# Peptides against a protein of PDB entry 6RGO, part 45

Target 1, 392 residues: chain A of PDB entry 6RGO
Amino acid sequence: MALKLLGFNQDATCFSVISSNKGVTIYNCDPFGKCFELEKSTSNDEELDFLVEMLFSTSLIAVVDKTIGASKRKKLKIVNTKRKATICELTFPHEIMDVIMNRKIICVVLKSDQIFVYDISCMKLLRTIDVRGEKLKSTSKFRNSEAVGDIGVRVSLSTDNNSILCYSSYSKSDKENAPLNDIVVFDALKCIQINVLPAVHQSNIVCIACSPDGMLMATASEKGTIIRVFKTIDTENDEPILVNEFRRGSRPSRISEMKFNHDNTLLACVGESDTIHIFALPVTTTEADANEDDTLQQSSHSLSSSINGLQYISKGLANRFGKIIVSKIPTQSQQRHVAYIKIPENAKYRIGFPKDTTNTIHICGEDGNYLVYSIPRNEVGPCTLVKSNTFD

## One batch from the design tools (peptide)

Design b1_p17_1_s1 (made by RFdiffusion4, then SolubleMPNN; from b1_p17_1, 6 letters changed)
Fold by OpenDDE base, seed 5:
Structure b1_p17_1_s1 (fold): chain B 392 residues (1-392), chain A 17 residues (1-17)
Amino acid sequence: as target 1 above (392 residues)
Amino acid sequence: SSIKELQELLKEAEEEL
């Protein structure tokens, strides 16, 4: 049977798949098992396509039927899985490309490069963000959306209640073909733009991950060779703070997903390559107030790899429009993975970090494998397989 | 109401925190 992976929920307690025979299936990770199935509404041998966004382990899901020929590609359904009932249905003017949610907000991305931001508690529209409209006020030419295939607005939302939304935007360039290489940071609750990170890559951004707390953001371009991590809110001299630049590989390969772990100590990436890469983030020691005296010299020689944070303030190349292009960090300052997982060639995998075990990663494949790996703490090397299950 | 059912499910999501 052809499986298509939809992904993990926010805390990696569940994952969703499309089965060509069954429709949408949701699996629980621990105890491992099928917890929900959405049966096919169509008897036709058409290739099924769906968007499914879960709200943690709750019975709340957002569903879009994207099956070819279906008039439903513009409809968002909010479904109670316990009741197998639609609670709410929204219809959009354009095809839905993505849906992301947390406990407070639903964001709906359209093929028109619009983001609709809703208060989940009442399904009230808070904001329509027109990512093209900000550009079209400067350039009257509609890009024929037909010619550029898989390049659209990318979004990521913090899983916390702060609801920090990061999205890709068009650079202010006089070129008719300006790339989606800016990032906007947006408070989805207050409907306020917090920050703009101009030209974070030279080409279109194809993957974004927000940290659970919304304080960090990872970005990757179409090349997928370099991942950049930025602070979302803070700026230094009105410039974006680049925290890390990671090298995934030397060969171009599309990154399909990135995720932070719960404590922002790890960033994982997966895509078209045979390798899931896990990177260590510098622990920002919040200066805990140096109060009490207690002398216990437990000499845990943490491998202080003194990554002397040479804050290479990447002197942004100011373009002719006063926009700073984030320069590449010198190749010597590019960090490698601390851990990795080998996956089958051409198998699509999805990743998730469980909340309670910051050194564990969940992965699932279109090959029907659900795998739990332990991440090494004090060495650079392969992850250790802890648990294996199969699904169909 | 459908909104009341939505709010009940959101309450389940807050109890998972």
Scores: peptide ipSAE 0.531, ipTM 0.939, DockQ to the pose 0.666
Fold by OpenDDE base, seed 2:
Structure b1_p17_1_s1 (fold): chain B 392 residues (1-392), chain A 17 residues (1-17)
Amino acid sequence: as target 1 above (392 residues)
Amino acid sequence: SSIKELQELLKEAEEEL
């Protein structure tokens, strides 16, 4: 049977898949089993396509039927899975490309490069962000949206209540072909732009991940060779702070998904390659006020040795024209993965980090495998398989 | 109401924190 992966929920307690024969199925990770099914409404041999976003472990899902020929590609349904009932339906002017949510916000990305931001508690529209309209203010020509293939606005939302939204925007280049290589950081609750990171890659951004707390953001371009991690809110001398630059590989390969773990110590990436890569992030010691004497022996498991090469390239060469040139970290000083998972060739995988265990990763494949891996902390090497389940 | 049901589901999500 053909499976298509929809991904994990925010805490990796559930994942969703499309089965060609069954429709949408949601699986619980522990105990492993089917927890919900949305049956196929049509007997047609049409390839099923859906967006499904689940709100943590709850019975709240957002669903878009993207099946070819379906008039439903512009409709968002909010569904109660316990009741198998639609509780809200929204219709958009354009096809829905992506849906993300947390406890406060739903964001809907349209094929028009618009982001609709809703207060989830009442389904009230808070903001429409027109990423193309911002480009048109910089570049007079409407690109016909039809000719730009698999390149659209990418989004990521913090899973916390602060609701930090990161999205790709068009660079302010006089070139008719401005890439989606800027990032905007947006407070989705207050509807305020917090930060703009210009030209974070040379080509279009195809993957973004926000940390759970919204303090970090990872970006990858269509080349997928380099991943950059930035602070979202904090700036140094009004310039964006590059925290890390990771090398996934030397060969171009698309990254489909990135995730931070719950404590922002790990970043995982998956895509068209035979390897999931896991990178270590430096522990940002917030200078908590050192005043209170409480001798809690935090066993600092010093991941001490290999992080010596973090040159804080804080000094962006501000070129006279206000272009932050993210200095290319020399290829020799680019950090590699600390851990990896080998996956079958040609199988698409999705990744999730559970909240309770910062050293585990959940993965699922279109091959019908759900796998739990342990991540090594003290050595560079393969992850260890802890649990395996199959689904159909 | 549908909004009341939505608010009940969101309350379940806040109790899972």
Scores: peptide ipSAE 0.539, ipTM 0.938, DockQ to the pose 0.667
Fold by OpenDDE base, seed 4:
Structure b1_p17_1_s1 (fold): chain B 392 residues (1-392), chain A 17 residues (1-17)
Amino acid sequence: as target 1 above (392 residues)
Amino acid sequence: SSIKELQELLKEAEEEL
């Protein structure tokens, strides 16, 4: 059967799939099994297309039916899975491209490059972000939405209550074809822009991941060869802080998804390549108040020593137009993966990190495999398969 | 009300913290 992956929820306790014969199915990861099914409303051999965003392990899902006609593609349904009932329905002026949520916020991304930010508790619109409107203030020509292909506004939301929204924006270049290579960091609750990272890649950003706490952001361009990790809020001398630059590979390959683990020690990426890459992040010692007591001096020789490569985004040559050239971390100091998973060629996979086990990764494939891997701590190598399940 | 049901489901999400 043709499966289409929708993804994991925020804590990787569940994942959602489209089965061509059944409709939308949500699986629980542990114990493994079906927890929800939305039956196919039509007997037609039409290719099913849905967006499904689940709120953690709860019975709350956001659903967009993209299968039939332009009208349904503009409708967001909030559904109670226990009751199989629509709680709320919203209609948008344009096709819904993405939906993300946490306990406080729903963000709806439209084909118009608009982001609608809602307070989830009352479904009140807090803000409409018009990424094109910002572009039009800088560039007179609308890109026809059709000519952009897969290049739309990308978003990621922190899973915490701080609700840090990272989104791709158009660079202020006077060029009619400005790339989506800026990042805006936005407090979704207060509706305030808190940071702007200009020209973080040379080409359009196609993947963004926010850390669970919203303190870090990972970005990848259409090339997918380099992943950059930035601080979201913190700046040095009003310049963005580049924490890491990772090399996924030498060959161009699209990254479809990236995820941080819950303690910000790992970043995983998946895409069109036969390999899931896992990168180690430097442990940012948040100085949590060292109040309490004595004992266990166990000398964890933390691998902390060699990551002296906090390369500031040095002001590269300010060309006449104030372009902050992100200083390329020298290719020699570009960190590679610390761990990897081999996946079948041409199989689309999704990734998730469970909350309780920072060295475990959940993956699921359009091949019908749900796999749990252990990530090696002290060595560079393959992840170890811990659990395998199949779904249809 | 639909809002009350939404708030009940959001409370389930807060109890998972």
Scores: peptide ipSAE 0.542, ipTM 0.939, DockQ to the pose 0.665
Fold by OpenDDE base, seed 3:
Structure b1_p17_1_s1 (fold): chain B 392 residues (1-392), chain A 17 residues (1-17)
Amino acid sequence: as target 1 above (392 residues)
Amino acid sequence: SSIKELQELLKEAEEEL
């Protein structure tokens, strides 16, 4: 059967798939099994397409039917899976491209490059963010080119109650074809812009991940060769907002998903390559509890010394926000993965980090595999398979 | 009400913390 992966929930306790014959199925990870099924409403041999976002382990899901020919591509349904009932339905002016949520906020991304931010507790609209801004309303012929691939606004939301929203924005360059290479950091609860990271890549950003606490953000461009990790908030201490640069590879490859683990020590990425990459983040040792005696910490210091090369913020080109965030960082400062998983080259995979086990990763494939891996702590190498299940 | 049902499900999500 053709499977299409929708992804894991926020805590990786469940994952969602589209089965061509059944419709949407949600699987529980432990114990492994089907927990919900949304039956196909139409007998037509049309390729099913859905967005499904699940709120943790709860019976709350957001669903968009994106199937071709359906006027439903503009409709968000909030569904109680336990009752198999629609709680509410919202209709948007444009096609829904993405839906993300946490306990406080639901964000809906439209094909118009608009983000609708709702208070989930009452489904009240808090903000409409127009990423194109007012200037482009006059000259933007809709990108009628079906041929310019899936380059739209990308979003990520913190899984915590702080509800930090990171989204890609158009560079302020006077070029008609300005890349989506800026990042905006937004407090979704207060509806305030916290930060703007200009030109974080040379090309369009195609993947964003926010940390669970919203303190870190990872970005990848359409090249997918370099992943950058940033602080979401400017620290008073003149600390570089760019915390890490990771090298996924030398060859271009699309990254489809990135995730932080729950303690911000690991960043995983997956995409069109035969490899899931896992990167170690530097533990921000708060200076306070460095009691003298633990001689074993010498190994962690070797990773921190490579970050000192990032301090070359070239002061020279004061863009309107004064900081060039991305200087020509020497290629020597780019860290590689600490762990990896080999996957079939033609299989799409999704990733999730469980809350309780910071060194475990959940993965699922369109090949019908659900796999649990242990991440090595002390060596650079392959992850170890701990559990496997199959689904259809 | 539908909003009351939504709030009950959100409460379940807060009890998992």
Scores: peptide ipSAE 0.541, ipTM 0.937, DockQ to the pose 0.652

Design b1_p17_1_s2 (made by RFdiffusion4, then SolubleMPNN; from b1_p17_1, 5 letters changed)
Fold by OpenDDE base, seed 3:
Structure b1_p17_1_s2 (fold): chain B 392 residues (1-392), chain A 17 residues (1-17)
Amino acid sequence: as target 1 above (392 residues)
Amino acid sequence: KEIEELRELLKEAEEEL
């Protein structure tokens, strides 16, 4: 059967799949099993396409049926899975490209490069973000490049109540083909822009992850060779906004998903390659707990030595020449993965980090495998398979 | 009704914290 993966929920307790014969199925991870099924509305052998976003382990899902006709692709349904009933339906002016949520906010991304931000508690519109801005309203040329259907606004939302929204934006370059290589950091509750990170990659950003607490964000371009991690907020201490640069590989490969673990110590990425990569983030020791004198000479060979190549361009010059956030970081400062998982080259996988186990990763494949891996703590190497289940 | 049902489901999400 053809499976299409939709992904894990925020805490990796559930995952959603499309089965060509059944429709949408939601699985619990532990105990492993079906928890919900949305039956196929059509008797036709049409390729099923859905967006499904689940709110944690709750009975609340957002559903977009993309299978049939331009009208359904513009409808968001909020569904109670216990009742198998639609609570409410919203209709948008353009096709829905993505839906993300947390306990406070639901964001709807349109093919028009608009983001609609709603208060989930009442489905009230808080903000419409137009990523193209007012200047591009005159050129009603929607890029009729059907062929580049994959280049659009990317979004990620913090899973916490702070509701930090990170999205890709067009660079201010006077070029008609400005890349989506800026990042905007937005407080979705207050509806204020917190930060703008210009030109974080040379090409369009195709993947964004926000940390659960919204303090970090990760970005990857169309090349998918380098992943960058940024602070979302400018810290007073003049600290670099760019905190990490990771090398996934030397060959171009699309990254489809990235996730932080719950404590911001790990970043995983998956995509078109045969390998899930897991990177260690340096623990920013907040200075508070430095008082325990415990003389454990754990030879933490401080990977700190390689970061010193970020010459602070002093604030004074950066204000006059637009913030060059990405100085040419020497290729030598690029960290590799600390752990990896081999996956079939032709199978799309999704990733999730459970809340309770910081060194465990959940993965699921369009091959019908749900797999739980243990991440090695002290050694660079393969993850260990702990549990496996199959689904259809 | 709809908003009340939505609030009940959101309360379930807050009790998982």
Scores: peptide ipSAE 0.484, ipTM 0.928, DockQ to the pose 0.650
Fold by OpenDDE base, seed 2:
Structure b1_p17_1_s2 (fold): chain B 392 residues (1-392), chain A 17 residues (1-17)
Amino acid sequence: as target 1 above (392 residues)
Amino acid sequence: KEIEELRELLKEAEEEL
């Protein structure tokens, strides 16, 4: 049977799949089992396509049926899974490409490169973000979505109540083919732009992850060879702060998903490669906790010595045009993964980090495997399989 | 009615914090 993965919820307590026979199924991770099924509306052998976003482990889901007809692809349903009832329905002018939510907001990404930001408590529109801006509307070339593939606005939202929205934006180049290589950081509650990170990659950004607290973001381009981690809010001399630059690989390979763990110590990535990569982030010790626990300092020193190669190359290459060229971290200071998981070739996988266990990762595959791995703390190596389940 | 049901489900999400 063909499975299509929709992904994990915010805390990796549940994941959603499309089964060619059943429709949408939501699985609980622990105890493992089905918690919700959305039956097919049609008996046709049509390839099922859905967006499903779940609000944590609650009975609230957002659903878009993309299977049949241009009208359904523009409809967002808010569904109560316990009642199996639609609470409300929103209709958009364009096809829905993505839906993200937290306890405060829903963001809806359209094929028009618009982001609609709603207050979830009343489904009131707070903001429409037009990523193309008014000036680019004059070139009526709708990129025929057939030829220029899966390049659109990417979004990520903090899972906390601060509701930090990171999205890809077009660079201010007067070129008709400006890349989606800027990042905008937006306070979705106050509806204010907080920060803009110009030209974070040379090509279009295809993957973004926001940290749960909204303080960090990770970005990957179409090349998927380099992952960059930035501070979202903090700036140094009005310039973006690059925290990390990770090398996934030497060969181009698309990254489909990235996630931070709940304490911002790990970043995982998955995509078209046979390997899930897990990177360690430097723990920002807030100076406040320096007083009491003198004893456990000894073991952390070995990993920190390799991080000191992030010399603040802040000052040097402010080129005359105000383009912050993200200083190429010398290829020698590009960190590799600290851990990895091998996955079957050509199997699509999704990733999630559980809240309670910062060194555990949940993964699920279109091969019907749900797997829980332990991440090694002190050694560079493979993750250890802790639990496995199958789904259909 | 609809907004009341939304508020009940959002309360479930706040109790998971």
Scores: peptide ipSAE 0.483, ipTM 0.930, DockQ to the pose 0.705
Fold by OpenDDE base, seed 1:
Structure b1_p17_1_s2 (fold): chain B 392 residues (1-392), chain A 17 residues (1-17)
Amino acid sequence: as target 1 above (392 residues)
Amino acid sequence: KEIEELRELLKEAEEEL
């Protein structure tokens, strides 16, 4: 049977899949089992296409049926899985490309490069963000929708109540073909732009992850060789703070998903490569709690590679066009993965971090494998398989 | 009705915090 992965929920307690025979199925991770099924609305052998976003472990899901004609691709259903009933339906002017939510906000991304921000508690529209509209004020030419591939607005939302929305935006360019290489940080509750990170990559951003607390974001371009981690809100001298630059690999490979763990100590990435990469983030000790004198001299040789020497070489090569390009960290300062998982070639995988076990990662594949791995703490190496289940 | 049911489901999500 052809499986298509939709992904994990926010806490990796559940994942959703499309089965060509059954429709949408949601699996619980522990105990492993089917918790919900949305049957096919049609007996046609049409390739099933859905968006499903689940709100944590709850019976609340957002569903977009993309299978049946252009009209359904514009409809978002909010469904109660316990009742198997649609609570409400929203219709959009354009095809829905993505849906993301937390306890406060639903964001709906359209093919028009619009983001509709809703208060989830009442389904009231708070904001329409027009990612093109800021550009169209400068350049009236519609991009001919020629098949410049799967390049659209990417979004990520913090899983906390702060509801920090990170999205890709078009760099200020007089060129008709401005890349989606800016990031906007947006308070989705207040509907205020907090920050703009200009030209965080040289090419279009294809993957974004926000940390659970919304304080960090990770970005990857079409090249997928470098992952950058930034502070979302904090700036230094009105400039974006680059926390980390990770090297996934030397060869170009698309990153499809990135996730932070719940304590912001790990960043995982998956994509078209045979390898899931896990990177360690430096623990930002907030200086505040340094006052309690608790003398426990446990000589954990933390490989505190004292990255004290991120001297911001604020050699802003202000190229003649005033574009601040985030200076690439020298290759010697680029961190590698601390852990990895090998996955089958051509198998699409999704990743999730469970809340309770910060050193555990959940993965699922279109090969029908749900796998739980332990992440090594003290050594750079492969993750250890702890649990495996199969689904169809 | 619809908003009340939505609020009940959101309350379930708040109990998981």
Scores: peptide ipSAE 0.485, ipTM 0.930, DockQ to the pose 0.650
Fold by OpenDDE base, seed 5:
Structure b1_p17_1_s2 (fold): chain B 392 residues (1-392), chain A 17 residues (1-17)
Amino acid sequence: as target 1 above (392 residues)
Amino acid sequence: KEIEELRELLKEAEEEL
């Protein structure tokens, strides 16, 4: 049967899938098993498509029926899984492209490049973000509807209560075809723009990941060869702080998902390639107040690879022809993965990091495999398979 | 009713912290 993967929840305790015969199914990771099933409302042989966003392991889910021909593509349902009942329904002016939530906020991304930000506790609209802004006047004519499917606003939300929202935005270039290569960092609770990272890639951003605490953000373009990690809030000399630049590969390949682990020490990426890549982040020692207690000299040989902080000199020389030359970050700073997982080339996979185990990754595939891997700490190499389960 | 049920489910999410 054709499975479609929807993804893991925030802490990788559950994952959701679409089964062609059954509709939406949610699986618990440990103990492994079905915890929820949403039956298809229609007997039609139409290819089912859904958005499902979970709120951790709770009985709260957000659901959008995206099935072709469905009038429901503009409707967000908040569902109680214990009762199998809709709590509330919101209708939007445009098709819903994405939904993301935490304990405080729901963000709804529309095909219109609008982001609707809601207080989850009362479903009150806090903000409508128009990512197109004033450019709506000129660009309305020529985006042929078919090519719009791949290039839209991307979002990521911190899983903590700070509710840091990162989204892709259009560059300020006067060109009609400005790429979605800027990032905006937004406090979703206060409804304040915190930061703007201009031209973080040369092409459209297709994947964004926010760290659980909202302090880091990873970005990838359509090329998917380079991943950049930035600080979200801090700036140096009014310039964005580039923490890392990772090389996934030499061949272009779309990245579909990236995730940080819970302590911001690892970044994983998955996509159209046969390989999940896991990168190590430098432990930013937050100098939390070193209060007194003296004792245990456990000689953690920190591989202090002196990652000299490459100041992202965004000297975009606007040459006379309006080419934003994104300064090539010196190729010498590009780090490789520290770990990897081989996956079938023909199966889409999704990734999740469990909260309690920093060196464990959960993955699930459209091949019906749920796999738990151990990530090596002290060596560069393959991850070790710890547990495997199958689902249908 | 609906907002009250929503608040109960959000309380479950806060107890998982």
Scores: peptide ipSAE 0.468, ipTM 0.929, DockQ to the pose 0.672

